# Designs tried in a protein design run: peptides against a protein of PDB entry 3OIQ. Part 148

Target 1, 212 residues: chain A of PDB entry 3OIQ
Amino acid sequence: KNRIFVSSSKDFEGYPSKAIVPVQFVALLTSIHLTETKCLLGFSNFERRGDQSQEDQYLIKLKFKDRGSERLARITISLLCQYFDIELPDLDSDSGASPTVILRDIHLERLCFSSCKALYVSKHGNYTLFLEDIKPLDLVSVISTISTKSTNSSKHSSSELISECDLNNSLVDIFNNLIEMNRDEKNRFKFVKLIHYDIELKKFVQDQQKVL

## One batch from the design tools (peptide; made by RFdiffusion4, then SolubleMPNN)

Design b1_p26_3_s3 (from b1_p26_3, 11 letters changed)
Fold by OpenDDE base, seed 1:
Structure b1_p26_3_s3 (fold): chain B 212 residues (1-212), chain A 26 residues (1-26)
Amino acid sequence: as target 1 above (212 residues)
Amino acid sequence: KKPLEELSEEEEEELDKLYDEYLKKK
C-alpha cells in the first residue's frame, strides 16, 4: 500500500472505520506525554478549528509491548528533545520508577518542525496513529526551503510518491497559521517569545507578513 | 471518529492488538 501524505488531521474523519493505512505528515511538535505504559506525541499544523485548542491535532502513539519497545520509545524522545534543545528529566535514572514526562505547549517556546511517518489503525470508527518514523527538521532549512521554492515549478518527476510540493505547501501553511496566531492578541503564540527567535526568523516572518 | 484521546482503555487495547497483529504479518 502506498503511503498517503496528510495535509490535515481532519482527513482521518473520511478514512475507513476499519483500516490500516500508512500515512505521512509534517507538523510542529506541541506535546510529549511519557508514562509507564506508553508515549504520546502531540503535533499540530495549527489549522483553524473554530474555538478549539489548535494543539495536539495529531496524537501519535509509541506503544510499550516489552522493555525493548519502551527503551526504543525513550531513546526516540531523548534524541528528539536533544535535537530541539528541549530539557527532559533523566529518562535513565536508576530510581527504577520510569519518570513521567508531561510537556505541553512546546510551540510557544520552540518551533519543532517534524516530518512524521505513522500507521493509521482504525476499528469500529476509533483510530490511533502509531509512530513508524520521525525526522526532525531544522528551522533554518525550513525557512530556506520556503524562501527558495516560490519560483521553480520544475516538473522533476522524482519517483518518491510523496511530492516535495506537498511537504513544502504544508510548511508554508504552518507558517501562515503561526503568522495569523501571532497577529491575534488573544493567542498565546508570539514569535518574539520563542527562545530561538533570531534575526533570520524575524526577517522571514516580516517578509511573509507582507505577502499575507 | 473518536481519536485516541476519546477512547476507553478497552478500545485503545483493541487498536493495540490490531497493530501488533499487523506487525507480526509484515
Scores: peptide ipSAE 0.556, ipTM 0.919, DockQ to the pose 0.948
Fold by OpenDDE base, seed 5:
Structure b1_p26_3_s3 (fold): chain B 212 residues (1-212), chain A 26 residues (1-26)
Amino acid sequence: as target 1 above (212 residues)
Amino acid sequence: KKPLEELSEEEEEELDKLYDEYLKKK
């Protein structure tokens, strides 16, 4: 089955009540919940959904089955956090208890753009997204991609073709939503509070604000 | 449709079983 690009977490409302569908999306990492039994990664595009929290619109599960799957999940989290300069407590605690890590509101400090591949799994109208693959995206590369409308027409195989248009549209939508949040006095999100707020990001946001 | 956060442990386990069965068939 071909992988479906998902532009909104609302798309899952229209999905079958009993299905397994490979999906792909781009979003910001908002939360990490590592427990003894599972890991949950929260992602959002910050699409407005009434009065609901704009965080964790995509809740992605890494299931533990055995020590190997737990170790794989821990390594995945460590590599993501290393890439985004997210401080994790030492996961190697000698205390024999698997350390619990709860990080929330990651987007308030860092824009962690991620391209995710997941399995939509549903039964009885309930669903879970299971992680298949994750690619962290560099913010400078994201800004450059949006600014240049860079069509990398390079011959990548038909199975990895996110429509470059779908990726770019989703990245633009995320920035537009962040600009709206930044303008809202009640919203905690502010670009100037990001740890990595630089001249390039400032200029990009100012240029995007003129189009909105 | 209930997202994962609104699922009971039993409902979550049912989806986990369905995922495990899918992986065994691959």
Scores: peptide ipSAE 0.554, ipTM 0.918, DockQ to the pose 0.956
Fold by OpenDDE base, seed 4:
Structure b1_p26_3_s3 (fold): chain B 212 residues (1-212), chain A 26 residues (1-26)
Amino acid sequence: as target 1 above (212 residues)
Amino acid sequence: KKPLEELSEEEEEELDKLYDEYLKKK
């Protein structure tokens, strides 16, 4: 089955009540919930959903089945946090208590753009997204991709056709949503409060704000 | 549709079993 690009987590409302569908999306990492029994990664595009929280629009499960799957989840979280410069408590502490990690509102300090491959798994109208793959995206690369209308279709082979358009559109939509949140005095999100707020990001945001 | 956040433990376990069965067939 071909992987489906998902632009909105609302798309899952239309999905089958009993299915397994490979999906892909791009979103910001918003939360990490690592417990003894499971790991959840929260992602959001910050699409406006009325009065619902804009956080954790995509809840991605890393299932613990055995010690190997738990270890894989912990390594995955460690690598993501290292990439995004997120401080985690030492997961490797020889203290036989599996450390519980709860991080929320990650987007308030860091823009952690991630391309996620997941399995949509549904039964009886309930669904879970299981992580298949995650690619962290560098913010400079994201900004460059949006700023350069990549008319350079380098003919990379047709099989990984995530439309460069779908990726770019999702990235633009995320930034537009963040700009709206930044303009809202009630919203906690502010670009100037990001730890990695630099001149490049400032300029990019200012240029995007003129178009909105 | 109930996302994972709204699932009971039993409903979550049912999806976990379905995922495990999928991985075994792959």
Scores: peptide ipSAE 0.552, ipTM 0.918, DockQ to the pose 0.949
Fold by OpenDDE base, seed 2:
Structure b1_p26_3_s3 (fold): chain B 212 residues (1-212), chain A 26 residues (1-26)
Amino acid sequence: as target 1 above (212 residues)
Amino acid sequence: KKPLEELSEEEEEELDKLYDEYLKKK
């Protein structure tokens, strides 16, 4: 089955009530919930959804089945946090209790762009997204990709079914949504509060604000 | 449709079993 690009988590409302569908999306990491039994990664594109929180629009599960799957999840979280410079509470607590990590509102401090591959699994109208792959995206690369109308169809091998157009459109939509949130006085999100807010990001946001 | 956040532990476990069965067949 071909992997489906998902531009909105509302698309899942139209999916079959009993299905297994490989999907992919691009979103910002918003939360990490590591427990003894599972890890949940929250992602959002900040699409407007009425009065509901715009966080965790894509809740991605890393299931623990055994010590190997648990270790894989912990390594994945560690690598993501290292890449995005996210401070994890010290996992090395000498107390033999599996450390619980709860991070929320990550997007208020850092823009953690991520390209995710997941498996949509549904039964009886209930669904879960299971992580298959995650690629963190560098913010400078994201800004460059949006700023340059890449007309270069690089001959990426036929196996990466993400059209460069779908990726770019999703990245633009995320930035547009963040610009709207930044303009809203009631919204906690502000670009100037990002730890990595620099001259490049400032200029990019100012240039995008002129198009909106 | 109920996302993962709205699922009971039993409903979540049913999806987990379905995922495990899928992985065994792949």
Scores: peptide ipSAE 0.555, ipTM 0.919, DockQ to the pose 0.932

Design b1_p26_3_s4 (from b1_p26_3, 12 letters changed)
Fold by OpenDDE base, seed 1:
Structure b1_p26_3_s4 (fold): chain B 212 residues (1-212), chain A 26 residues (1-26)
Amino acid sequence: as target 1 above (212 residues)
Amino acid sequence: KKPLEELSEEEEKELEELYDEYLKKL
């Protein structure tokens, strides 16, 4: 089956009420929910949805049914958190009880850009997204990509069915949404409060703000 | 359509079973 690029989590409203559809999106990691029985990742593009919270627009389930799937989920969380410098308790504690991890509002401290492959699974108009694959994206690489590709579709032969344009457009949209949130005095998000806020990100944001 | 957060445990389990059946056919 062809994988569908998803630009908005609203697209799922139009999907079939009984289907399994491979999807892919790019978003910011906003939450991690790891308990004894569940593993969920929240992602957002921060699209304006009226007065609703802009966090967790994409709630992605990791399979957590047996020791093998639980181990894979814990490893996935550990690797993501290690990549984004997110401090976690030791998930492999010798005490046999996996620690509960509930992180929210991750985007307020860190921009964790992620390319996600998921399965949209629906029955009777209910749906969930199961994680198939996740690729963390380096912020410097994201900034470079947005800055260079506004003018030249260089056909990089990415064997991925995603148009390089769809990925770039979504990355631009995320930054534009973050700039709007940063301008809103009522919004908790501020670029200057990011732990990794450097001179490069500052310059990029200042240059994007002149175009918006 | 109800996202995962609005599902009952039974509805969530039915989606997991459908996913597990899909994985067995791959």
Scores: peptide ipSAE 0.540, ipTM 0.911, DockQ to the pose 0.881
Fold by OpenDDE base, seed 4:
Structure b1_p26_3_s4 (fold): chain B 212 residues (1-212), chain A 26 residues (1-26)
Amino acid sequence: as target 1 above (212 residues)
Amino acid sequence: KKPLEELSEEEEKELEELYDEYLKKL
């Protein structure tokens, strides 16, 4: 089955009530929920949803049922946090208590762009998203990708038919949403409060703000 | 449709079983 690119988590409202659909999206990591029994990753594009929280628009489950799946989940979380420079407690502590990690509002400190492959799994009109693959995206690479109109369709073979356009559009939409949040005095998000706020990001945001 | 946040433990378990059955067929 072809993987479907998802631009909005609202798209799942239209999906079948009984299906398994491979999907892909790009979003910011907003939360990590690791307990003794569950492992969840929250992602958001910060699409405006009225009065609903803009956080955790994509709640992605990692399999967490046996020692093998738990280990894989912990390794996945560790690698993501290492990539994004997120401080975690040592998950590998030989102390037989699995550390509980609950991080929220990650986007307030770090822009953790992630390309996620997931399985939409639905039954009886209920759905969950199971993580299949995650690729962290470098912010400099994201900025460069948006800034360079990649008119260079390098003919990478038609099988990874996630349109480079769909990825780029979603990245632009995320930045536009963040710019709107930054302009809102009531919104906690501010670019200047990001730990990695630099001259490049500042310039990019200022240039994007002139178009909006 | 109920997203994962609105699911009961039983509803969540049913989706996990469906996922596990899918993985066994790959």
Scores: peptide ipSAE 0.539, ipTM 0.910, DockQ to the pose 0.880
Fold by OpenDDE base, seed 5:
Structure b1_p26_3_s4 (fold): chain B 212 residues (1-212), chain A 26 residues (1-26)
Amino acid sequence: as target 1 above (212 residues)
Amino acid sequence: KKPLEELSEEEEKELEELYDEYLKKL
């Protein structure tokens, strides 16, 4: 089955009540929830949804049922956090208790752009997203891609073709939403509070603000 | 449609079973 690009977490409202659909999206990592029994990653594009929290619009489950799946989940979290410079406690603690990690509001400190592949799984109108693959995106590369409208017309196989247009549109939409949040005095998000706020990001935000 | 956060443990388990059945067919 072809993988569907998802631009909004609202798209799942229209999805079948009993299906398995491979999906792909780009969003910011907003939360990490690792307990003894569950592993969840929260993502958001910060699309306005009335008065609801704009966090965790994509709640992605990692399989966490046996020692093998638990180890894979821990390795996945460790590699993501290493890539984004997110400090984690040691997940391999000799204490026999798996450390609980609960991180929220990650987007307030770091813009962790991620391209996610997931399985939409639904039954009885309930649904869950299971992680299949995740690619962290470099912020400089994201800014460059939006600024240049860079069409990498290079011959990647038909199964990895996110429409480069769909990816770029979603990245632009995320930045537009962040600019709106930054302008809102009630919103905790501010670009100047990001740990990685530099001259390049500042210039990019200022240039995008002129178009909005 | 209930997102994962609004699911009961039984509803969540039913979706996990459906996912595990899918993985066994690959």
Scores: peptide ipSAE 0.538, ipTM 0.910, DockQ to the pose 0.907
Fold by OpenDDE base, seed 2:
Structure b1_p26_3_s4 (fold): chain B 212 residues (1-212), chain A 26 residues (1-26)
Amino acid sequence: as target 1 above (212 residues)
Amino acid sequence: KKPLEELSEEEEKELEELYDEYLKKL
């Protein structure tokens, strides 16, 4: 089955009520929820959804049912946090309790762009997204990709079903949504509050703001 | 459609079972 690129989590409203559909999307990491029984990653493109929180528009489940899946989930969380320079609470509590990690609003401090592959799984109109693969994206690379109209169709092998256009459009849409949030006085998101706010990001945001 | 956030533990478990059955067929 071909993997479907998803530009909005509203697309899932149109999906079958009983299906398994391979999907892919690009979004910002917004939350991490690791407990004794569950592992969830929240993502958002910050598409406007009325008065609802724009966080966790894509709630992605990691399998967390046995020691092998739990270990894989913990390694995945650790690697993501290391890549994005996210401080995890010290996992070395001398209490033999499984460390609980609950991080929210990650996008207020860090722009954690992620390319996700997931399985949409539905029954009786209920659905869950299961993580298949995650690729963290470097912010400098994201800025460069949007700034350069890459007309170079690099002959990427027919196995990466993401059109370079779909990726670029989603990255642009995310930045446009963040610019709108930054302009809203009621919104907590501000580019100047990002820990990694530098001259490059500042210039990029200023240049994108002229197009909107 | 109910997203994961609105699912009961039983509804969530049913989706996990469906996913586990899918993985066994790959």
Scores: peptide ipSAE 0.540, ipTM 0.911, DockQ to the pose 0.905

Design b1_p26_4_s1 (from b1_p26_4, 8 letters changed)
Fold by OpenDDE base, seed 2:
Structure b1_p26_4_s1 (fold): chain B 212 residues (1-212), chain A 26 residues (1-26)
Amino acid sequence: as target 1 above (212 residues)
Amino acid sequence: SLFEEVMKKVKELTKKYVEEEADELV
């Protein structure tokens, strides 16, 4: 089956009530929920959805059943947090309890752009997204990709079934949504409150704000 | 990379769980 690129988590409302569909999307990491029984990753593109919370629009489950698969989930979370410079609460508590990690509103401190591959699995009108792959995206690379859209389609033959256009459009949409949130006085999101807010990001946001 | 190797294992595990338990996973 071909992998479907998803631009909105509303697309799943039109999906079959009993199916397995490989999907891909680009979004910001918003939450991490690792417990003894489950691992969930929350993502959002911050698409406006009425009065509902804009975080966790994509809830991705990393399934585990045994200590080996649980260890794989922990390693996955550790590598993501290392890549994004997310401080995990001390996993080093010598208490033989499996470390519980609950992080929320990650986007308020760090822009964690991620390209995710998942399996959409539905039954009786409910669905779950299961993680197949996550590719963290460097913010400088995201900014450069959006900024350079005006000239050279270098045909890099990446065998990835997803058009470079779909990725770029989703990245632009996310930034546009963040700019709208930043302009809203009621929204907690502000670019200037990001830990990694630098001159490059400032300039990019200012230039994008002139186009909107 | 180490991350790519971990993601290969995640993909394999996810495929296995979905194929074996799709009726119980949702």
Scores: peptide ipSAE 0.651, ipTM 0.941, DockQ to the pose 0.932; fails the geometry check
Fold by OpenDDE base, seed 1:
Structure b1_p26_4_s1 (fold): chain B 212 residues (1-212), chain A 26 residues (1-26)
Amino acid sequence: as target 1 above (212 residues)
Amino acid sequence: SLFEEVMKKVKELTKKYVEEEADELV
């Protein structure tokens, strides 16, 4: 089955009421919800949706049913948090209690760009997105990609890549949305409050603000 | 990488769950 690139989570409103569709998108990680029974990852491109929250526009489920699949979910969360330098409670605590992780508003402290592959599964007009793959993206690489308009085909040999155009457009749209949020005094998001706010990000944001 | 190997297992597991239980997943 061909994988569909999704630029907006509103695209799912037009999807069949009973289907299984492989999808792919690029977004910021906004939330992590790991409990004894569920693992949910929230993502957003911060597309304007009126007065609705711009968080968790893509809610991705990592399902587990047994201790082995639960362990796989924990390892997945640990590796993501290690990559993005997100502090987690010790998930290996000998307490025998299933580790609970509830993180929200991750984008207020860190820009966690992610390329996600998921299965859209619908029934009776409702849907769930199930995680197939997540690729964390380096912020310096994201900034470089947008700045150079670089057709530098990273020879990622995987036959299931987002088109370079779709990736770049989505990354630009996310930054534009973040710039708008940063300009809004009512919005909690501010670039200067990011833990990793440096001279490079500052310069990039200033240059993008001149084009908007 | 370790991350890629973990993601491969996630993909396999997701496929299995969706194929076996698509009617109970939503």
Scores: peptide ipSAE 0.650, ipTM 0.940, DockQ to the pose 0.936; fails the geometry check
Fold by OpenDDE base, seed 5:
Structure b1_p26_4_s1 (fold): chain B 212 residues (1-212), chain A 26 residues (1-26)
Amino acid sequence: as target 1 above (212 residues)
Amino acid sequence: SLFEEVMKKVKELTKKYVEEEADELV
């Protein structure tokens, strides 16, 4: 089955009420919810949905049932947080209590761009997205990709089903949405409040604001 | 990389759970 690129979480409203569909999207990591019973990753492209919260538009489940699969979930979270420089409580504590991690509004401090592969699983009109793969994206690389429009045909194997165009369009849309949020005085998101806000990001945002 | 190995295991596990339990997962 071919993997479908998803540009909006609203696309799922048109999906079959009983299906298994491999999907892929690009979004910002907005939340992490690891408990004894579940691991959930929230993502958003901050597409305007009226007055509804723009957070957690994509809720991705990393399922576990045993100690081994729970450990795999913990390792996954640790590696993501290590990549994005997100501070976590010690997940390796041999204290017999499963570590609980609840992070929200990650995008207010860090732009954690992620390419996510998931299985859409639906029954009776309800659906769940199950994590298959996550690739964290470097912000400098994201900015470079948008700025150059470079078809860097890095001949990395043609087997990744995302058109480079779909990825780039989604990254542009996310930045445009963030620019709109930054302009809104009622919105908590501000570029200048990002921990990693630098001269490069500032210049990029200023240049993008002139096109909008 | 370690990350790629972890993601491979995540993919395999997700596939297994969805194939075995799709009717109970939603």
Scores: peptide ipSAE 0.651, ipTM 0.940, DockQ to the pose 0.915; fails the geometry check
Fold by OpenDDE base, seed 4:
Structure b1_p26_4_s1 (fold): chain B 212 residues (1-212), chain A 26 residues (1-26)
Amino acid sequence: as target 1 above (212 residues)
Amino acid sequence: SLFEEVMKKVKELTKKYVEEEADELV
């Protein structure tokens, strides 16, 4: 089956009640929940959904069943956090206790853009998204991709069936949503509170704010 | 990269679990 690009987690409401569907989306990492029994990654594009929390719109499960697969989950979390410069408690502690990591509201400190591949698995109208792949995206690369409305569709013949347009549109939508959140005095999100808030991001946000 | 190798293993594991246990996963 071809991989489906998902622009909204609402798309899953129209998905089959019993299916396995490979999906892909781009979103911000919002939460990490690693416990003895599960690893969950929360992602959001901050699409407005009434009064519902805008965090964790995509809950992605990294399943493990044994110590080896649990270790793989820990390594995955460590590598993501290393890439995004997220401080984690020492996950390698030889203390026979499985490390517990609960991070929330990651987007308040860091914009962790991620391209995710997952399996949508549904039964009886319920679904779970299982992690197949996560690619962290560099913020400078994201900004450059949005800024260059690159008609240069030609060179990255990576067999990723995802239209460069779909990725770009989703990235733009995320930034637009963040700009709206930043303008809302009641919203905790502020660009100036990001640890990595620099002159480039400032300029980009200011330029995007003029178009909205 | 190390990350790509880890993601390859994650993909393989996810595929295995979904194929073997799809009826118990949800």
Scores: peptide ipSAE 0.653, ipTM 0.941, DockQ to the pose 0.915; fails the geometry check

